Peptides against a protein of PDB entry 4HTP. Designs and how they scored, part 15

Target 1, 231 residues: chain A of PDB entry 4HTP
Amino acid sequence: SQTVASHVPFADLCSTLERIQKSKGRAEKIRHFREFLDSWRKFHDALHKNHKDVTDSFYPAMRLILPQLERERMAYGIKETMLAKLYIELLNLPRDGKDALKLLNYRTPTGTHGDAGDFAMIAYFVLKPRCLQKGSLTIQQVNDLLDSIASNNSAKRKDLIKKSLLQLITQSSALEQKWLIRMIIKDLKLGVSQQTIFSVFHNDAAELHNVTTDLEKVCRQLHDPSVGLSD

## One batch from the design tools (peptide; made by RFdiffusion4, then SolubleMPNN)

Design b1_p9_6_s1 (from b1_p9_6, 5 letters changed)
Fold by OpenDDE base, seed 2:
Structure b1_p9_6_s1 (fold): chain B 231 residues (1-231), chain A 9 residues (1-9)
Amino acid sequence: as target 1 above (231 residues)
Amino acid sequence: MLHLEELLA
């Protein structure tokens, strides 16, 4: 079945997240999220104009924005050290070179950017001169690849995990990879709370999530901002 | 979001 997520570029989500992160005030952060959400809902209405009772919702995006609340897919089994090694291999970085050492020693960077402890930012600067400028993945494709990683981690298929990671990396810009890393590590550092994200999505979202702990149910049942839980 | 608007046009 056709979904909104199958049409929305992952780059669009990442650009939104980047804007949110760079925004100084809560109001501006909320505005950027609201703009993305409103665009999504508008596209949903257009895409499903002739089809009632669709299961499509904001869930594919929401689970990437709030990855710490993911319950459908299991753990990825991926840490910063694994990603560092993968990037060194993939980019053919000299092991004793500056960039390889930056990735491995991301907690104590010697650089001027002050990105100590943020692996995603360190990776971004290493990737920026080496990666494509525009990625090709949709939100659906990103979720499919992440599902594959989680499934293969459970099955202890390290080679297949690497394969899916390579697909993500080779089809993503440096900026997209920055956010992808943060999604995998489950820390987006947006500067807005979970409660704020839910409140912008729907007035009843936080309550429904507290009861169900199911992001998909929250997104599906509260898809229309004008229809409440008691309706 | 410029891209989504383009898809709706």
Scores: peptide ipSAE 0.039, ipTM 0.756, DockQ to the pose 0.691
Fold by OpenDDE base, seed 1:
Parts: structure tokens; C-alpha cells; sequence
Structure b1_p9_6_s1 (fold): chain B 231 residues (1-231), chain A 9 residues (1-9)
């Protein structure tokens, strides 16, 4: 089935998130998110112009933007140390080399950037000179791969987890991987609250989420910003 | 979002 997420490059989401993160003020952060959301809704309307009964919504993006609210997908079983080891292996980094040690000791301040404790940023700088400049994944494909990881984690299929991770990594830019890592670890560091994200999405979103705790339901029922819960 | 704009175009 055709979904908006199947057409939206993951890179577009990541670039938006990067802009949000780099923005200093709340208003600017909101603007960047709103621009992405408006574009999504516009595309949705165009894609589904002749289909009134669609379940497609902003959910595929929202669950990546608010990964801590994920309830459909089970735990990934992935920590920073696992990713560090994977990158060391994949990039063939010397185990006692500077970059390998940076990844493994990401909590220890090394250098002038002050990125201690932010594994995704450390990974970004290691990856930037070594990976593709442009990724090829859509938001749907990213979610499919993340679903696979969670499912295989539940099934204790470590090899299949690795396979899906490798697919994510090899088809993603350094910037995309930075954000992917943050999505997996469930800490985007956007500088805007969950409440702000919901408020921009729909005036009733926070309320509906508080009652249902169902992010998909929130995105589906409140897809149209002009239609409220009481309508 | 340049890509989405291109797709709508």
C-alpha cells in the first residue's frame, strides 16, 4: 500500500531534526518541525486524493521523533557498546586506535567538542569521513528495519539483528546514522519537549495521548489539524 | 523539504 512514509526519504527527516537541534530558540525549532509536518500533510492529501478511508498518518515519522513513546515495537536490545563494537568491526577500525577508543569510551570527555556521553555525536564524527554522503532509505524502510530488529531481539536472533543493523548503516549517511542511533537509544536531544511536538501536531494531541498512550491513534485520529476530538 | 516538493510537483 502506498503510504507517505514510503515516499519520504529518511534523510529529509534527519535534516529536519538536525535543523531543529541546531536552532537556538523554541520558535525556530517549532518552525522547522511545522515545515516538515505541513509538507507531510500536503503530500498525504495529494497521495490519497481519491481515497477517503485511509489509515495512513504521520505515525511513521512521529514514532521516530518521539521514540520514547514507542509501544508497538518491542525493545531493540541495542546499547551504545553494541553499536560501538559493530562500527569497529564494520569500519575495520583498529581496536586500540583513537576512533575505536572514542566509540567505546564515549562517556569520557575526549577532545574539545564536549560531546561526552553523546554516542551519536561521537559516531557521527567517526562515520563522516568513512560513509556515504547520501542515504537511500525511506522512513518506511527505516521503520521496517527497526521492526525487524525488535522482532529478532525478542526471538534472540542475534545474527538477524546484525543483518538489519548493517542494512541501516550501509544505506545511511553519517548524519542519518547520528539520528538513527538517537532513535534507537531513544534520546533525540532536540531541545523541544514532547508537549511542544504534540502541540504543533494538533491542539488535542497531548490530551489524546495522555488518555490512550497510543501514538498511532493520536496521529490517525488527529491527522487533520482542523478536526478536533470533540468534532 | 525539497524532495517532497519535487514529488508534488
Amino acid sequence: as target 1 above (231 residues)
Amino acid sequence: MLHLEELLA
Scores: peptide ipSAE 0.043, ipTM 0.769, DockQ to the pose 0.703
Fold by OpenDDE base, seed 4:
Structure b1_p9_6_s1 (fold): chain B 231 residues (1-231), chain A 9 residues (1-9)
Amino acid sequence: as target 1 above (231 residues)
Amino acid sequence: MLHLEELLA
């Protein structure tokens, strides 16, 4: 079935997240999120104009924005050390070289950026001069690949995990990979709370999530900002 | 912001 996520480039989400992160004030952060959300809803209405009862919702994006609330997808089994080793191999970085050591020792970087403990930022600077300028993945494709990783982790199929990771990496810009890493590690560092994200999405979102702990249900039931829980 | 016009084309 047609979904909004199958049409929206992953780059558009990442650019929004980047704008949110770079914004200093809460109001500006909220504005960027609201603009993305409003555009999503507008596209949803256009895409599903002749279909009143669809299961499509903001969930594919929301689960990437709030990855710590993911309950449908099982654990990836991926940590920073694994990603570091993968990038060293993929980029053919000298093992004793500066960039390889930055990735492996991401907790104590010697660089000027002060990104200690943020593997995604360290990776970004290593990737920036080496990766594609523009990615080609949609939000749906990213979620499909993440589903594959989780499934293969459960099945202990390491080679297939690597295959899916390589597909994600080779079809993503450095900026997209920065955010993808944060989604996998489940720490976006947006500077805006979960409650704020829910409040902007829908007035009843936080309450429904507190009761159900089901992010998809929240997105489906409250996809219309004008329709409340009691309606 | 989504490139809605391009996506709807």
Scores: peptide ipSAE 0.043, ipTM 0.759, DockQ to the pose 0.576
Fold by OpenDDE base, seed 5:
Structure b1_p9_6_s1 (fold): chain B 231 residues (1-231), chain A 9 residues (1-9)
Amino acid sequence: as target 1 above (231 residues)
Amino acid sequence: MLHLEELLA
């Protein structure tokens, strides 16, 4: 079945997240999220115009925006050190080179940008001159690959984990990879709270999530902002 | 803005 996520480029989500992160005020952060959400809902209505009983929802995007609330997908088993080694290998970086050392020692402040401890930002600057300018993945494809990683981690199939990671990396821009890393590590650093995200999504979202702890259920049941829990 | 409208065309 067709889903909104199968049509939305991952780049669009990443651009939205980037705008949110760069925004200083809460109101501006909320505006960027709302614009993305509204566009998603409009597309949903158009895509499913003739189908009333669809299970499609904002869940594919929401689980990437709030990755710490993920309960369906098992643990990735991926840490910054693993990603650093992967990038060094993939990009053929000299092991004693500046960029390799930046990735491996990401916790040590070496630069003027204050990115110490933020592996994703360090990776971004290493990747920017070396990767594609535009990615090709949809949100659905990203989730499928992340599902594969989690499944293969559970099955202890390291080679297949690497394969899926390579697919993600080779089909993503530096900006997309920055956000993908943060999704995997489960720290987006948006500067907006979970409560704020829920409140913008639906007035009853925080309450429903507090009771169910089921992000998919929240997104599905509260898909329409005009329909409440008591309706 | 998501250029989603262009994808439906």
Scores: peptide ipSAE 0.042, ipTM 0.759, DockQ to the pose 0.621

Design b1_p9_6_s2 (from b1_p9_6, 7 letters changed)
Fold by OpenDDE base, seed 4:
Structure b1_p9_6_s2 (fold): chain B 231 residues (1-231), chain A 9 residues (1-9)
Amino acid sequence: as target 1 above (231 residues)
Amino acid sequence: MLSLEKMLA
């Protein structure tokens, strides 16, 4: 489908998230998110300049930024231990080796990074010297693959889950995988609240979400920052 | 979104 998400590299979202995470203050975090959002809206306007009644919105990105609010996609059935085992297999890591043990024992403090309990960060450091420098996936493709994972989980098709995960992994940089993992586990650790994300997106976003609990509806109805709920 | 901006140019 012709959507903004079909054109936006997943890497662009991940780099934005990385900048947000690394930012020290709320204002700087907000700035990075706002810049991404503004670019998205501008692209939307250009892409759909001849089509006024489109359902396309920021939703494909928003559901990755606020994965804990995902309601359309069913559970992935994926935990850190599953990912650890997958990476060990995929990367052919010695089972008793340092990196395999780091992944399996991600909750145990190891090394100087202080990333204990953050599986995504541990995975990042394991992946960085081993994976592609640049990913090739769009936001839409990532969501499609995540949809596939959820669907196959519901259908108890473990092999197909693995297939989709492998596609995500093999087409993603270490940084992209770091964020992808966090999206799957539903903990981005951005250091900015849900309320802040909504407030930057639209003044009425938090209210509409509180009533509907529908992230897509929020993104669609409040796509235009100048048009409020009462309009 | 540097890549998007480039696409708009």
Scores: peptide ipSAE 0.057, ipTM 0.811, DockQ to the pose 0.758; fails the geometry check
Fold by OpenDDE base, seed 3:
Structure b1_p9_6_s2 (fold): chain B 231 residues (1-231), chain A 9 residues (1-9)
Amino acid sequence: as target 1 above (231 residues)
Amino acid sequence: MLSLEKMLA
């Protein structure tokens, strides 16, 4: 069946996240998230106009926005050091070169940017002059690749993990990779709380999640902001 | 304008 996530570019989510992160106030951060969510809901209504009993929801995006609440897929088994080594190999960086050392020693400040300890930001600046300007992945494709990574991690198939990671990397801009890294590491640094995200999504979302701990159920049952839990 | 809105216009 056709899903909204199969049509939404991953770049659109990343652009929204970037706007949220750069916004100074809570109100502006909320506005950017709301705009993305509203667009998603409008597209859902159009896509499923003649099919009212669909299971499609905001879940594919929500699980990337709140990656610490992921319960459907198991651990990726990926840390910053693994990604650093992969990028060094993929970009053919000299092992003793400045950029390779920046990735490996990302916790130590080496440049003009105060990004020490944030691997995703370090990676972004290394990738920016080397990667394509526009990615080609949809949100569904990103989730499919992440599912593959988690599954293969459980099966201890390192070769297949690498294959999926390479697909993600080679089809993503530097900005998209920054956010992808943060999703994998499960720290988006948006400056808004989980409670805020849920509150914007639906008034009853936080309550339902507290009881069920099921993000998909929250997104599906509370898809319509005008329909509450008790309705 | 987001890509989704462009697709619906």
Scores: peptide ipSAE 0.075, ipTM 0.808, DockQ to the pose 0.840
Fold by OpenDDE base, seed 1:
Structure b1_p9_6_s2 (fold): chain B 231 residues (1-231), chain A 9 residues (1-9)
Amino acid sequence: as target 1 above (231 residues)
Amino acid sequence: MLSLEKMLA
């Protein structure tokens, strides 16, 4: 079925997240998120104009924005060290070279940037001169690949995990990979709370999530900001 | 302007 997520470039989400992260004030962070959300809802209405009772919602994006609340897909089994090794291999980095060591020792301050402990940022700078400037993935495709990774992790199919990761990596810009890494590791560092994200999405979102712990249900039931829980 | 917005314009 046709979904909003199948049309929205992953790059658009990443650009929004980047703007949020770079914004200093809460209000500015909220504005960037709201703009993305409003655009999503508007597109949803247009896409589904003649269709009632669609299950399509903001969930595909929300689960990437709040990956720590993911309950549908199982664990990826991916840590920073695995990604580091993958990048070293994929980019053919000398193992004893500066970039490889930066990735492997991401917790150690390098003195170049205040990126100690932030693997995604370290990866970004390594990737920036080596990767495509524009990615090609939609939000749906990203979620499909992440689902594949989780499924294959559960099945202990390491080669298939690698395959899906390579698809994600090779079709993503450095910026998109930065955020993808953070989604996988489940730490976006947006500087805005989960509560704030929910409050912007819908006034009743936090409450519904607290009761159900079901992010998809929250997104579907509270898709319309004008329709509350009590309605 | 996001790609999504372009599609709506």
Scores: peptide ipSAE 0.069, ipTM 0.807, DockQ to the pose 0.812
Fold by OpenDDE base, seed 2:
Structure b1_p9_6_s2 (fold): chain B 231 residues (1-231), chain A 9 residues (1-9)
Amino acid sequence: as target 1 above (231 residues)
Amino acid sequence: MLSLEKMLA
């Protein structure tokens, strides 16, 4: 379909999230998010220049940035232990080897990075020497695969869940997988609040979300930052 | 956003 998300590489979102996480101050974090958002809006305007009443919005990205607010997808049914086992299998890691043990015992510090309790960071360092430098997935494709995982979890189709996860993993860099894991676990650790993200997106976003609890509606109705809720 | 910028050029 003709959406902004079908054109934006997932790598671009992950790079933005990485910049936000590494930024020390609130202002710098906001700047990085704003730059991504502004670029998205500009591309939207160009893509849909001759089309009226489009439903396309920032929602495909927003639901990955604020995964705890997801209401359209059901639960993935995926935990760190499942991912650890999958990576050990996929990467053919010796079960008694250093990297396998790091993944399985991610809560206990075994390495020099001080990433105890952060599975995504542990996974990143294991994946970095073994994965592609750049992934090939768009934001839309990532969302499609996540939809598949949630649907198949509901249907108890474990084999199909594995297939979708394998597609995500094999087409993603280590950095992209770090962020994908955090999206699935629903903890991005950006260092900015939900309120801050909404405030940057639109002045009325927090209020509309509080009333509707519908992230897609928020993104669609408040797509234009110059048009208020009451306009 | 290098990729998006390239698409707009």
Scores: peptide ipSAE 0.067, ipTM 0.817, DockQ to the pose 0.715

Design b1_p9_6_s3 (from b1_p9_6, 5 letters changed)
Fold by OpenDDE base, seed 1:
Structure b1_p9_6_s3 (fold): chain B 231 residues (1-231), chain A 9 residues (1-9)
Amino acid sequence: as target 1 above (231 residues)
Amino acid sequence: RLSLEELLE
C-alpha cells in the first residue's frame, strides 16, 4: 500500500527541522512544524482519497521528530565515536588532520562556532564541502534503513549495520546527515518540548501518549485533528 | 579529499 512517507523527501523534513531550530520564538517554531504537518495531512487526503480504511499516518515522520519516544525499533548501538571513525574512513580524512581530530574530539572547543559537544554540528561542517547539496532519500527509505540498523544491531551483524549507514550517508546532504545523526543519538535540539509537538499535532495527543506510550497509536487514532478521543 | 559523490562512482 502507498504511504505518504514513500513520497515525502527526507530533505523536506530536515529543512523543516532546520527552520524550527533556527527560529527564535516558540510561535515561529510551532508555525514551521504546523506547516509541515498540514502539508502531510493534505497529501494524505489526496493520496488516499478513494481509500478510507488506511493505516497510513504521520507516524513515519513523528518517530523521527520524537526519536526518544521510539519503541518499535530496538537500539541502534551507534555512538558518536563510531560515527566519527566511520566518517574518517569514508572521507579518507588524515588521522592527524584537523577534521578527523574535530570529529574525534567533538566535546572539546576547537573553533569559534561554539558547537562543542554537538557531534552533529561538527560533522555538518566537515561534511558540507564533501557532500551533495540535495539528498535522494524519502522518509520511508530513511526509516527502512534505520530499521535495518536496529535489526542488525540486535543480530550483531556489524557488516550489515555499516552497509545501511553507508547508504544513509552517501544518499544524504550534509544538512540531512546532521539531522540523521541527531535522530540516531535521539537529541534534535529543536528548542520545543515534546508537549508542544503533541499539542500542535492534536489536542489529545499528549494524553493518549501518556496512557498508551505508543506513538503509532497516537498518530493513527488522532490523525484527524477535528476528531477527539471522546469522539 | 574524496567527496561522497566520488566514493559512489
Scores: peptide ipSAE 0.007, ipTM 0.446, DockQ to the pose 0.028
Fold by OpenDDE base, seed 3:
Structure b1_p9_6_s3 (fold): chain B 231 residues (1-231), chain A 9 residues (1-9)
Amino acid sequence: as target 1 above (231 residues)
Amino acid sequence: RLSLEELLE
């Protein structure tokens, strides 16, 4: 069946996240998230106009926005050091070169950006002059690849993990990869709390999540902002 | 140095 996530470019989510991060005030951050959410709901209504009781929801996006609350996927088994080594190999960076050392020693400030400790930002600047300007992945495709990574990590299939990571990397812009890394590491640094994200999504979202700890249930049951838990 | 674009070609 058709899903909203199969039609929404991953780039659109990343652009929204970038706007949220760059916004100084809480109100502006909320506005950017609300705009994305409203667009998603409108697209859902149009896509499913002739179909009632679909299971499709905001869940594919929500699980990427709040990756620390992911419970469906098992652990990826991916750390910053693994990604650093992968990028060095993929980009054919000299191992003793400046860019390779930046990735490996991401905790130590080496430049003027003040990005020490943020691997995703270090990677972004290395990737920006070396990668596609526009990615080609949908949110559904990103989630499918992440599912593959988690499954293969559980099965100890390192070669298949690498294959899926390469697909993610080669089909993504530098900006998309920055956010993808943060999703994998489970730290988006948006400057907005989980509670705020839930409150914008639905008035009852925080309560339902506190009880069920199930993001998919939260997104599906509270898809319509006008329909509450008591309804 | 390989670009990601070059890897897709």
Scores: peptide ipSAE 0.006, ipTM 0.441, DockQ to the pose 0.029
Fold by OpenDDE base, seed 2:
Structure b1_p9_6_s3 (fold): chain B 231 residues (1-231), chain A 9 residues (1-9)
Amino acid sequence: as target 1 above (231 residues)
Amino acid sequence: RLSLEELLE
C-alpha cells in the first residue's frame, strides 16, 4: 500500500532536524517541526483522498524523531566503535591517519570544533568531502533498512547487518548520515523535549503515549489534530 | 582515500 513515507525523501527530514538543532529558541524549533508535520499531513490528505480509513500515519517519521521510544524493532547492536571501523574500511582511511583516529577516539578532543563526545558530528566532517551531495533514500526505505539491521542483529547475521549499513551509507549525504547515526545511537540532540514534540503533534499525544507506550497508536489515533481522545 | 561515490561505481 502507498504511504506518505514512501514519497518523502529522508533528506527532507534531516534538513528539518538540522534547522531545529541550529535554532536557538524553543519557538523557532517548534516552528520547523510544525512545518514538516503540516506538510506531511497535507500530503497524506492528498495521497489518500479517495481512500478512507487508511492505517498510514506520521509513525514512520515519528519513530526516527523519537528513536528512544522505538518498541517495534529490536536493538540494532550498533555502537560508535563499530561505525568508526566501518567508515575507516569503507572510505579506505589510513588507520594511523588523522581522520581514522578522530573516529576511533571521538571522545577525546583533538580538533578545533569542540565536537568531542559527539560521534555523529565527527563523522559528518570526515564524510562531508567524501559523500554525495544529495541522498536518494525515502523515509520508508530508511525504516526498511533499519528493520533489516535489527532483524539481522537478532539473528546474529553480521554480514547482512553490514550490507544494510552499507546501503544506508552509500545512498546518503554527509548530513543525512549525521542524523542517521544519531537515530541509531538514539540521541538527536535537538534541544527540544519529547513533551514538546508530542504537544506540537497533538494535544493528547503525551497522555496517550503515557498510557499505551505505543508510538504507532499515538500517531494513528491522533492523526487529525482536531479530533481528541474523547471524540 | 575512496569517496562513497567511487564505491558505487
Scores: peptide ipSAE 0.006, ipTM 0.448, DockQ to the pose 0.028
Fold by OpenDDE base, seed 5:
Structure b1_p9_6_s3 (fold): chain B 231 residues (1-231), chain A 9 residues (1-9)
Amino acid sequence: as target 1 above (231 residues)
Amino acid sequence: RLSLEELLE
């Protein structure tokens, strides 16, 4: 069955997240998220016009926006140091070079950007001159690859983890990789709270999540913003 | 600087 996530480019989500991050005010941050959500719901209605009983929801996007609430997917087993080494290998960076050292020593301030401690930002600047300008992955494909990573981590299949990571990296822009890294590390640094995200999604979302702790259930049951829990 | 594209060739 077709899903919205199978049609939405991962780049669109990343662009939205980038806009949210760059916005200074809470109201502007909320606006960008709302615009993405409204677009998603509109596409859902069009895609499923003839099918009223679908299980498709905002869940594929929501679990990437709130990765710390993920319960379906097991741990990735990926740290910043692993990613640093992978990038050094993949990009054939000299180990004693400036870019390799930036990745390995991402906690130490090395430049004027003040990105110390934010591995994703350090990676972005290293990747920007080296990556494709436009990625090709959909949100569903990203989730499939992340599922593969988690499954293979559980199975201790390091080679297959690397394979899936390489697919993500080679098919993503520098901007997409910045956000992908933050999703894997589970820290998006959006400057907006979980409660705000839920409140924009649905008035009852925070309450339902507090009771169920099931993000998919929240997204499915509260898919329609006009239909409440008591309805 | 090796691009990702060059690595896939």
Scores: peptide ipSAE 0.006, ipTM 0.436, DockQ to the pose 0.027

